# Designs tried in a protein design run: peptides against a protein of PDB entry 5EIB. Part 53

Target 1, 366 residues: chain A of PDB entry 5EIB
Amino acid sequence: VDLEPGTMDSVRSGPFGQIFRPDNFVFGQSGAGNNWAKGHYTEGAELVDSVLDVVRKESESCDCLQGFQLTHSLGGGTGSGMGTLLISKIREEYPDRIMNTFSVMPSPKVSDTVVEPYNATLSVHQLVENTDETYCIDNEALYDICFRTLKLTTPTYGDLNHLVSATMSGVTTCLRFPGQLNADLRKLAVNMVPFPRLHFFMPGFAPLTSRGSQQYRALTVPELTQQMFDSKNMMAACDPRHGRYLTVAAIFRGRMSMKEVDEQMLNVQNKNSSYFVEWIPNNVKTAVCDIPPRGLKMSATFIGNSTAIQELFKRISEQFTAMFRRKAFLHWYTGEGMDEMEFTEAESNMNDLVSEYQQYQDATAD
Target 2, 366 residues: chain A of PDB entry 5EIB as posed
Amino acid sequence: VDLEPGTMDSVRSGPFGQIFRPDNFVFGQSGAGNNWAKGHYTEGAELVDSVLDVVRKESESCDCLQGFQLTHSLGGGTGSGMGTLLISKIREEYPDRIMNTFSVMPSPKVSDTVVEPYNATLSVHQLVENTDETYSIDNEALYDICFRTLKLTTPTYGDLNHLVSATMSGVTTCLRFPGQLNADLRKLAVNMVPFPRLHFFMPGFAPLTSRGSQQYRALTVPELTQQMFDSKNMMAACDPRHGRYLTVAAIFRGRMSMKEVDEQMLNVQNKNSSYFVEWIPNNVKTAVCDIPPRGLKMSATFIGNSTAIQELFKRISEQFTAMFRRKAFLHWYTGEGMDEMEFTEAESNMNDLVSEYQQYQDATAD

## One batch from the design tools (peptide; aimed at target 1 H125 E342 E345 S348)

Design b2_p20_2_s2 (made by RFdiffusion4, then SolubleMPNN; from b2_p20_2, 11 letters changed)
Fold by OpenDDE base, seed 1:
Structure b2_p20_2_s2 (fold): chain B 366 residues (1-366), chain A 20 residues (1-20)
Amino acid sequence: as target 1 above (366 residues)
Amino acid sequence: SARERRRARLKERLEKLKEK
């Protein structure tokens, strides 16, 4: 789904374009012009019914519909505005199904789109209310991984998207292969989301290795385990050491000893015990899938529900506030039928979310 | 609630688009 035809043509002409039904390509003509309001109230609102018809058709063809997965950006107009409109409409029609998102957070290191803080804040306001699980994929973290860890001098969208795809493949492993922990979206939500509003996950992937170092690196369970808990491997620009994990899931892939995995997971928890809340028992879950990802002997994917995720929201909030105080570009949104009140409500709800994370970070067992 | 106000605005906008 897109408000621009050219993106759909790129997907259709791509190496996997043939796996999608032609009738499931729903697109507009005008785009959103990086305006959340166009995506949500104008251009996206005109297209949403056509998308919902496809969603209904595909949902009816499912033997067991668990829920929905949306991949979108929060910096643009379509992914942010129309994406959150779709989430709202799907949630209204399917209130008992899980809403899962892969939400790409904007960064000024990756995009020069000045209105991204507005689009992101307006989107987060919707995600707080209408999603059950949101993987926060932060373009800032992806850029930093590409530059520092992968030693790419000029990270491209291709390099960033490679990390996104590896992470998405990792976190969905339990859904795609039977007999795993968190084998369904609802079970994942129960294990990962102790508080309904605190459903924003910090993903991570291992191994992350530069091309020059790849030949010298042994892939071992201890190394994978150590990398998953390294702040430099987080795909959200947050330091887990500045917060506490509410819940963690680790998904190992490849032929490895389950005993060794359990030992290493216990060791890393003990080393990082200060970065976990003490009042949620058994808050770390581990899965092992014998099927490695393509091109790797083994991998590990990390899912963290950490109070440190507030650093990401604070960054967006600071950028939002700096623009909104000046009413910069606000007329682009109000011209699409938005009220200034909606900006204030979105800012408030995101700040409330930050405060909730801080409250649970500071909470003791007493 | 903020959600209800947003739903109302969205509905109003969708109604205005159908009148065009």
Scores: peptide ipSAE 0.033, ipTM 0.640, DockQ to the pose 0.219
OpenDDE base, seeds 2, 3, 4, 5: peptide ipSAE 0.027, 0.021, 0.022, 0.025; ipTM 0.614, 0.555, 0.581, 0.606

Design b2_p20_2_s3 (made by RFdiffusion4, then SolubleMPNN; from b2_p20_2, 12 letters changed)
Fold by OpenDDE base, seed 3:
Structure b2_p20_2_s3 (fold): chain B 366 residues (1-366), chain A 20 residues (1-20)
Amino acid sequence: as target 1 above (366 residues)
Amino acid sequence: SERERRRERLKRRLKELEKK
């Protein structure tokens, strides 16, 4: 789905374009112009019914509908505005189904779109209320991984999207292979989300290896385990060491010893015990799938629900506040029929979320 | 325009749904 037709042509011409039904390509003509309000209230609102018709059709064709997965950017008007509109509409129609998102967070280091803080804040407000699980994929963290870890001198959106795709493949492994931990979206939510509003995850993927060192890297369970818990490997721009993990899931793929995985997972928890809350028992879950990803002997995917994710929201809030106090570009949103109050409500809800994460970070076992 | 009237109708409908 897009408000621009050219995106659909790019998907169709891509290596996997043929896996999608032609009738499932829903697109507009005018775009959102990086404006959340155009995505949510005007251009997106004109298209949403056509998307919902496709969603219904595909849902009816499912033997067992677990829920929905949305991949979107929070910086752009289509992904942010229309994406959150679609989430709201799907939640209204399917209130008992899981809403999962892969939400790409904007960064000033990666994009020059000045209104990204507005689009992100308005989107987070919707995601807090209308999603059950949100993977926070931060363009800043992706850029830093590409530059520092992968040794890419000039990271491209293609390089960033490669990390996103690897992560998405990793976190969905348990959904695609029967008999695993978190075999369904609801079970994932139960294991990962101890508090309903605190459903924002930091993902990570291992191995991440530069092209120059790939031939020299052994793929071992200890190395995968060490890398996926490394703060530099997080795909959200926050340091897990500045917070506490509420819950963690680790998904290993490939032929490996389950005993070795359990030993390494225990060792990493013990080494990082100060970065876990002590009052949530059994808050680390491990899965092993014997089927490796394409081109790798083994991999590990990390999912962390950490109070450190508040650093991401604080960054967005600071940027938002600096713009909103100046009423910078606000007329682009109000001209689409938004009120300034909606901005204030969105800012407030995001600040409340930050406060909730901090409260649980500071909580001790009684 | 007819498009503008449709947009205003959709905006109102969305706001009504958010209140439920």
Scores: peptide ipSAE 0.022, ipTM 0.569, DockQ to the pose 0.055
OpenDDE base, seeds 1, 2, 4, 5: peptide ipSAE 0.019, 0.013, 0.006, 0.018; ipTM 0.538, 0.361, 0.311, 0.518

Design b2_p20_2_s4 (made by RFdiffusion4, then SolubleMPNN; from b2_p20_2, 10 letters changed)
Fold by OpenDDE base, seed 5:
Structure b2_p20_2_s4 (fold): chain B 366 residues (1-366), chain A 20 residues (1-20)
Amino acid sequence: as target 1 above (366 residues)
Amino acid sequence: SRRERLRARQRKRLAELEKK
């Protein structure tokens, strides 16, 4: 789905364009112009019914509908505005289904779009209320991984999207292969989300290796485990050491010893015990899938629900506040039928979320 | 027209905000 036709043409002409049904390509003509309000109230609101018709048709064709997965950018107008409109409409129609998102967080290191903090804040306000699970994929973290770890001098959107695809493949492993931990979206939510509003995940992937170092790197369970818990491998620009893990899932892929995985997972928990909450018992879950990802002998994917995710929201909030206090570009949003109150409500709810994460970070077992 | 539909949606949204 896009508000611009050119995106759909690019997907169709791509190497995998034929895997999607032609009728499932829903697109507009005018785009959102990086404006959340155009995505949510005007341009997106013209297209939403056509998207919902496709969603209904595909849902009816499912033998067992678990829920929905949305991939979107929070910096752009379509992904942010129309994406959150779709989430709201799907939630209204399917209140008993899981709403899962892969939400790409904006960064000024990646995009010069000045209004991204508005689009992101307005989106987070919707995601807090209308999603059950949100993978926070932060363009700042992706850029830093590409530059520092992968040794790419000038990271491209292609390089960032490669990391996104690897992460998405990793976190969906248990959904795609039978007999795994978190084999459905609801079980994932039960294991990962102890408090309904605290459903924002910090994903990570291992191995991350530069092309020049691939030939010298051993792929071992200890190295995967160590890298997976390294702050430099997090797909969100947060340091886990500045917070506490509420819950963790680790998904190993490839032929490896389950015993060795369990030993390494225990060792990393013990070494990092100060970074876990003590009042949630058995808050680390491990899965092993014998099927490796394409091109790798083994991998590990990390899903963390950490109070350190507040660093990401604080970054967005600071950028938002710096613009909003000046009323910068507000006329672009109010001209689409928004009120300044919607900005204040969104800012407040995101700040409340930050406060909730801090409260649970500071909570001790009595 | 498209412009009239956009204006109608803007008016609808404003009316929804006035009810809160």
Scores: peptide ipSAE 0.028, ipTM 0.638, DockQ to the pose 0.049
OpenDDE base, seeds 1, 2, 3, 4: peptide ipSAE 0.023, 0.023, 0.025, 0.022; ipTM 0.657, 0.493, 0.620, 0.594; seed 1 fails the geometry check

Design b2_p20_3 (made by RFdiffusion4)
Pose (drawn by RFdiffusion4):
Structure b2_p20_3 (pose): chain A 366 residues (1-366), chain P 20 residues (1-20)
Amino acid sequence: as target 2 above (366 residues)
Amino acid sequence: ARAARRALAATRLAEREAAD
């Protein structure tokens, strides 16, 4: 789905472009120009019922639908504006299904548009209310990993998307292969989301590799465990050691000692017990899958529900406030008939989300 | 419910503007 028609061509000319159902391409003529109001209201509304028809059709041919997963950026107009409209319409029509999103957060280091904080805040507001799980993929973190760790002086979207694809493969492994833990979206959500609004996850993985060089050696289980908890291996630009884990899901892929995995997972939990909330006993679940990802014999994937994610929302909120105080480009949004109060409503909801993460960060069992 | 949330959000914004 895109408002921009040129997106259809690039996907089709891609390696697996012909495998998609031709009828499932739903596109517009213009597209939103980084205007969330255009995406949602204006233009996305024009296009949205066509998308829902296709969604309804895919759903009726499902033996037992688990739910939906949406990939989109929060900084633009279509993936953000229309994407959250689609989520709201799907929530109305399929209220008992899990909604899961892979949402990419904007960063000034990657994209040169100052309205992106507007678009992201209006979107975060929708996701807080309407999604069950959201993987926070931070372009800030992706750029820093490429620039500082992978030593790519000029990171491209291809460089960033290599990190995203490795992460998406890792976090969906329990859904795609036989296993006991978090095997479906609802079971994963019940284990990861203690409070409905606090469903923004921090993904990480190990080893971090630059595409096309080179290899190995394969990591030891200790090396994997330590790296997957490292702040430098997170896809969100937050220091996990600045907050506390409410829940964690760890996924080890490849051939390895299940006993050694158990020992190392127990080791990181009790050496660093102060970083795991004490009022949620046994809040770290571990899954092993025998099939490694491509190019690797061993890998680990980390999914964290950490109070430290408030740093991501504080950064967006600060940029949003800096722009919104001066009312810059606000007429671009209200020109599409959007209420200015929707900006204030979204800002307040995001700041409320930050306060809630802090409340549980300081909470004690006493 | 949404109207109450918007009224609270407007009050919070006014308080920040007065503090500035």

Design b2_p20_3_s1 (made by RFdiffusion4, then SolubleMPNN; from b2_p20_3, 12 letters changed)
Fold by OpenDDE base, seed 5:
Structure b2_p20_3_s1 (fold): chain B 366 residues (1-366), chain A 20 residues (1-20)
Amino acid sequence: as target 1 above (366 residues)
Amino acid sequence: MREKRREEALKRRKEEEEAE
């Protein structure tokens, strides 16, 4: 789905364009112009019914519908505005289904779009209320991984999207292969989301290796485990050491010893015990899938529900506040039918979310 | 409230498109 036709043409002409049904390509003509309000109230609102018709058709064709997965950018007008409109409409129609998102967080290191803080804040406000699970994929973290870890001097959107795809493949492993932990979206939510509003995940992937170092790197369970818990491997620009893990899932892929995985996972928890909440028992879950990812002998994917995710929301909030105080570009949003109060409500709800994460970070077992 | 604002925005947009 896109508000621009050119995106759909790029997908169709791509190496995997044939895997999608032609009738499932829903697109507009005018785009959102990086405006959340165009995506949510005008351009996107004209297209949403056509998307819902496709969603209904595909849902009816499912033997067992678990829920929905949306991939979107929070910086752009389509992904942010129309994406959150779709989430709202799907939630209204399917209130008993899981809403899962892969939400790409904007960064000024990656995009020059000045209104991204508005689009992101308005989106987070919707995601807090209407999603059950949100993987926070932060363009700032992706850029830093590409530059520092992968040794790419000038990271491209292609390089960032490669990390996104690896992460998405990792976190969906348990859904795609039978007999795994968190084999359905609802079980994942139960295991990962102890409090309904605190459903924002920090994903991570291992191995992350520069092309020049691939030949010299051993892929071992200890190295995967250690790298997976390293702050430098997090796909969200948050330091887990500045917060506490509420819950963790680790998904190992490849032929490895379950015993060795369990030993290494216990060791990393014990070493990092100060970074876990003590009042949630058995808050680390581990899965092993014998099927490695393409091109790797083994991998590990991390899903963390950490109070450190507040650093990401604080960054967005600071950028939002600096722009909103100046009333910069507000007329672009109000012209599309938004009220200025919606900005204040979104800012307030995101700040409340930050406060909630801090509260649970400071909570001790009585 | 949101739906009314949407309708008003769509109406304004249509009026702008008809004026161009």
Scores: peptide ipSAE 0.047, ipTM 0.730, DockQ to the pose 0.029
OpenDDE base, seeds 1, 2, 3, 4: peptide ipSAE 0.026, 0.000, 0.034, 0.026; ipTM 0.619, 0.329, 0.588, 0.644

Design b2_p20_3_s2 (made by RFdiffusion4, then SolubleMPNN; from b2_p20_3, 12 letters changed)
Fold by OpenDDE base, seed 4:
Structure b2_p20_3_s2 (fold): chain B 366 residues (1-366), chain A 20 residues (1-20)
Amino acid sequence: as target 1 above (366 residues)
Amino acid sequence: MREERRRKALERREEEERAE
């Protein structure tokens, strides 16, 4: 789905374009112009019924519908505005199904779109209320990984999208291969989300290795375990050491000893015990899939529900506040039928979410 | 509220498109 035809043509002409049904390409003509309100109230609202018709048709073809997975950006008007409109409409029609998102957070390092903080804040407000689990894929973190870890001097969207694809492949491993931990979206939510509003995940992937160093690196379970817990391997620009893990899932892929995985996972928990809440028992879950990702002998994917995710929301909130106090570009949104109150409500709810994470970070066992 | 805001936004857009 897109409000621009050119993106859909690129997907259709791409190496995997043939895996999608032609009738499942739903697109507009005018785009959202990086405006959340165009995506949510005007352009996106005209297209949403056509998308819902496709969603119904595909849902009816499922023997057992678990839920929905949306991949979208929060900086652009389509992914942010129309994406959150779709989430709301799907949740209204399928209230008993899991809503999962891969939400790409904007960064000034990646895009010069000045209104991204508005689009992101308005989107986060919707995601807090209307999703059950959200993977925060932060363009800030992706850029920093490409530049610092992968040693790419000029990261491209292709380089960022490679990290996104590796992460998405990792976190969906348990859904795609039977007999794993978190084998369905509902089990994932039960294991990862102790509090309904605190459903924003920090994903991480290992190995992350520069092209020049790949040939010299042995992949071992200890190295994978150490890397997946390293802040430099997080796909969200947060330091886990500045918060506490509520819950963790680790997904190992490849031929390895389950015993060695369990030993290394215990060692990393013990070494980092100060960064876990003590009042959630058995809050670390581990899975091992014997099927490696394409091109690797082994990998590890991390899913963290950490109070450190508040650093990401604070960054967006600070950028939002700096623009909103000046009433910068508000006329672009109000012209599309928004009220200034919706900005204040979205800012308030995101700040409440930050406060909730901080409360649970500071909570002690009685 | 949301549907009313949507309707008003679409009505304004149709007015703008007729004025061009």
Scores: peptide ipSAE 0.045, ipTM 0.683, DockQ to the pose 0.030
OpenDDE base, seeds 1, 2, 3, 5: peptide ipSAE 0.022, 0.000, 0.033, 0.045; ipTM 0.564, 0.357, 0.674, 0.718

Design b2_p20_3_s3 (made by RFdiffusion4, then SolubleMPNN; from b2_p20_3, 13 letters changed)
Fold by OpenDDE base, seed 2:
Structure b2_p20_3_s3 (fold): chain B 366 residues (1-366), chain A 20 residues (1-20)
Amino acid sequence: as target 1 above (366 residues)
Amino acid sequence: MREERRREALERRREEEEEE
């Protein structure tokens, strides 16, 4: 789905364009112009019914519909505005299905789009209410990984999207392959989301290795385990050491010893025990899939529900506040049918979410 | 066109607020 036809043509002409049904390409003509309100209230609202018709058709064709997965950017107008409109409308029609998102968080290190803080804040407000699981994929963290870890001097969107694709492949492993932990979307939610509003995950992937050092790096279970818990490998720009893990999932892929995985996972939990809440028992889940990713002997994917995710929301909130206090560009949104109250409500809800994470960070076992 | 779409957007919002 896109409000711009050119994006759809690029996907269709791409190496995997044939995996999608032609009738499932739904697109507009005018684009959203990086405006959430165009995506949500005007241009997107004109297109949403045609998307819902496709969603219904594909849902009816499922033998067992678990839920929906949306991949979108929160910085743009289409992914943010129309994406959240779609989430809302799908939630209304399918209230008993899991809503899962891969939400790309904007960063001024990656994009010069001045209104991204508005689009992100308005989107986060919708995601808090209408999603069950949100993988926070932060362009700032992706850029920092590319630059610092992968030693890319000038990271590109292609480099960032490579990390996104590896992560998405990792977190969906249990859905696609038989494993020790037979996960579905609902089981993932039960294991990862102890409180309904606290459903924002920091993903991570290992191995992350620069091309220059790849030949010298041994892929071992201890090294994968150490790397996936390293703050530098988090795909959300948060330091887990500044918060506490509510829940963690680790997905190992490749031929490895289950015993060694369990030992290393226990060791890393014990070493980092101060960074876990003590009042959620058995809050770390481990899965192993014998099928490695393409081009790797083994990998590990990390999913963290941490109170440190508030750092990401605080960054967005600070940027939002700096613009909103000046009423900068508000006329672009109000001109599409919004009022200033929607901005205040979205800011408030995101600040409430931050406060909730802080409350659970500070909570002790009674 | 733009003013018409804005009117329609405001009408849709009102309908959504009345359904909540």
Scores: peptide ipSAE 0.038, ipTM 0.579, DockQ to the pose 0.035
OpenDDE base, seeds 1, 3, 4, 5: peptide ipSAE 0.038, 0.024, 0.000, 0.050; ipTM 0.647, 0.596, 0.377, 0.707; seeds 1, 5 fail the geometry check

Design b2_p20_3_s4 (made by RFdiffusion4, then SolubleMPNN; from b2_p20_3, 11 letters changed)
Fold by OpenDDE base, seed 3:
Structure b2_p20_3_s4 (fold): chain B 366 residues (1-366), chain A 20 residues (1-20)
Amino acid sequence: as target 1 above (366 residues)
Amino acid sequence: MREKRREEALRRLEEEERAE
């Protein structure tokens, strides 16, 4: 789905374009112009019914519909505005189904789009209310991984999207292969989301290896475990050491010893025990899939629900507040039918979310 | 479905290992 036609042609002509049904390509002509309000109230609102018709058709064809998975950016107008409109409409029609998102957070290091803090804040407000599970994929973190870890001098969107793809493949492993842990979206939510509003995850992937070092790197379970819990491997720009994990899931892929995985997972929890809440028992879950990702002998994917994720929301809030105090660019949103109160409500809800994370960070066992 | 996907993936890995 896009508000621009050119993206559909790129997907269709791509190496995997044939896996999608032609009738499932829904697109507009005018784009959103990086404006959330165009995505949500005007251009996106004109297209949403056509998307919903496809969603209904595909949902009816499912033998067992678990829920929906959206991949979108929060900095643009289409992914943010139309994406959150679509989430709202799907939630209204399918209130008993899981809403899962991969939400790409904007960064000034990656994009010069001035209004991204507005689009992100307005989107987070919708995600807090209308999603059950949100993987926070932060362009700031992706850029830093590409530059610092992968040794890419000038990271491209292709380089960032490679990390996103690896992460998405990792977190969906339990949905795609046989296993007991997080075998469906609802079980994932039950294991990962102790409080309904606190459903924002920091994903991580291992191994992260530069092209020049790939041939010299042994992949071992201890190394994967250590890297997976390293803050430098997090796809969200927050430091887990500044917060506490509410819940964690680890997904190992490849031929490895389950015993060795369990031993290393216990060791890393014990080493990092101060970074976990003590009042949620058995809050770390581990899965092993014997099918490695393509091109790797083994991998590990991390899913963390940490109170440190508030650092991401604080960054967005600070950027939002700096513009909103001056009412900068607001006329582009109000001209599409938005009220200024919607900005204030979105800011308030995001600040409440930050306060909720802080409350549970400071909570002790009774 | 998931088991079949696993079997297909394992078969592909074995074919790749035999080609290497």
Scores: peptide ipSAE 0.318, ipTM 0.879, DockQ to the pose 0.008
OpenDDE base, seeds 1, 2, 4, 5: peptide ipSAE 0.064, 0.032, 0.313, 0.239; ipTM 0.726, 0.570, 0.876, 0.844

Design b2_p20_4 (made by RFdiffusion4)
Pose (drawn by RFdiffusion4):
Order: sequence, then structure tokens, then C-alpha cells
Structure b2_p20_4 (pose): chain A 366 residues (1-366), chain P 20 residues (1-20)
Amino acid sequence: as target 2 above (366 residues)
Amino acid sequence: SRREIFEEQEKRREEFIASR
């Protein structure tokens, strides 16, 4: 789905472009120009019922639908504006299904548009209310990993998407292969989301590799465990050691000692016990899958529900406030008939989300 | 309360889109 028609061509000319159902390509003529209001109201509304028709069709041909997963950026107009409209319409029509999103957060290091904080805040507001799980993929973190760790002086979207694809493969492994833990979206959600609004996850993985060089050695289980908890291996630009984990899901892939995995997971939990909330006993679940990802014999994927994610929302909020106080470009949004109060409502909701993460960060069992 | 405000916002949005 895109308001921009040129997106259809690039996907089709891609390696697996012909495998998609031709009828499932739903596109507009213009597209939003980084205007969330255009995406949601204006233009996305024009296009949205066509998308829902296709969604309804895919759903009726499902033996037992678990739910939906949406990939989109929060900084633009279509993936952000229209994407959150689609989520709201799907929530109305399929209220008992899990909504899961892979949402990419904007960063000034990657994209040169100062309205992106507007678009992201209006979107975060929709996701807080309407999604069950959201993987926070931070372009800030992706750029820093490529620039500082992978030593790519000029990271491309291809460089960033290599990190994203490795992460998406890792976090959906329990859904795609037989296993006991978090095997479906609802079970994963019940294990990861203690409070409905706090459903933004920090993903990480190990080893971090630059695409096309070079290999190995394969990591030891200790090396995997330590790296997957490392702040430098997170896809969100937050220091996990600045907050506390409410819940964690760890996924080890490849051939390895299940005993050694157990020992190392117990080791990181009790050496660093102060970083795991004490009022949620046994809040770290571990899954092993025998099939490694491509190019690797061993890998680990980390899914964290950490109070430290408030750093991501504080950064967006600060940029949003800096722009919104000067009312810059606000007429671009209200020109599409959007209420200015929706900006204030979204800002307040995001700041409320930050306070809630801090409340549980300081909470004690006593 | 925050959820109620959000529902009111969605109602306004639906009314505006329906008017188009």
C-alpha cells in the first residue's frame, strides 16, 4: 500500500517482487508529501476502503486468523498517516485480533525533514491506543550502529534495512517454527505486555554484521548472551541500563547446548538483578530454535519491554515541542481539515506514556 | 480519561471525512 504510485514498480522489480498477489497492490496517484494529515484524512481516506476490501478478502480465506502485522515509518505521511488510519479501521472491524506493528522512528541523522516529529507524535498517539505490540525500530540506532560499529562512513537505507531485516526475522521466529514459547501473537503479548499502553518493544540481536563481510567465527553462547543484552546491539536508541526490564523474550537460533543457554540466561538475570523488575517474577522467557538465519551457525534475538524506551519518546517529544511552540508548518496540517487540538492531544498522550514508564521504573515491591 | 479524549477525536475525524 502506498499513496505514491512509483512504490509499486520498485517492489515488483525486486527479487521476490512477482510472488505477491497482483490484486493486493493498492496504490494512489499522488501521496502525501510527508503530511500526516494528508495520509490520514485526506488522501488515505480516499484510498483506505480499497485497502480494507483486500484485507477483508485475505481474512475470509483464513482458517483461524491470529491478527495483523504492519510495517511503516512514523516520520512520513503515508506509512504514518494512512497506516494509523488502517489500524483504526482494522480495530473496528476485527476488534478481537492482535495488532502488531514494526514502526520505524525518525531521526535527524537520516532524514532531512523537520515535520517528522509532528508525524511521529500523531502516530505514536494512535499506536498507544490501537496496537497490542509495536517493535520500535529507531533510525537513530540503525544509523549509529552502521556508522560507529560497522564503520560505514555513509550509511544507505540498504545498510539500515539489513539490520531491520535481521531483526524482523529474529522476532518472528517463534511464530514461524514449531515451539513452546510465544508461539503466537496473543501468547507473546500476554507474556510481554503487563499494562496495555506499555507495549513498545526494544529489539536487539547478535551478532551485528555488515552485509557482505565477513563471517565468523561463530559466537559462543556466552558471547551471544552478552551481546544481545548490550546497548550497542539495540535497534532502539536507548540505554537499557538507564531503566528496568518489565519483560524480556530471548530467542537463540542454531545448534547449541540448551543447558549452556539456561546457565547463561540465569547468569545475566542474577548478576544484573537490579535491572529486572522484582514484582514480575520470572519475567525473562527463553526460546531455542534449531534453524539458524542465513550466513550464520548461531544467533540470538532480544525482545525487551524496558522502561528505558521512554528515552526514545522523550527525544521525539522534545523535537515535537520545539516545532509546535513556534507553530511551524501547522497550516499544512489544518489545511487538510485537521484540528489543532489533535496535536495537543497526541503530545499529552505521549508525555503521559513517558510518565507511566517512569512510574513503573521507580516502583518497588516493598 | 485519555481514552475518552481519543474516542472523541476519532469521532470528529469520522465526521470530517464523511463530509468529504

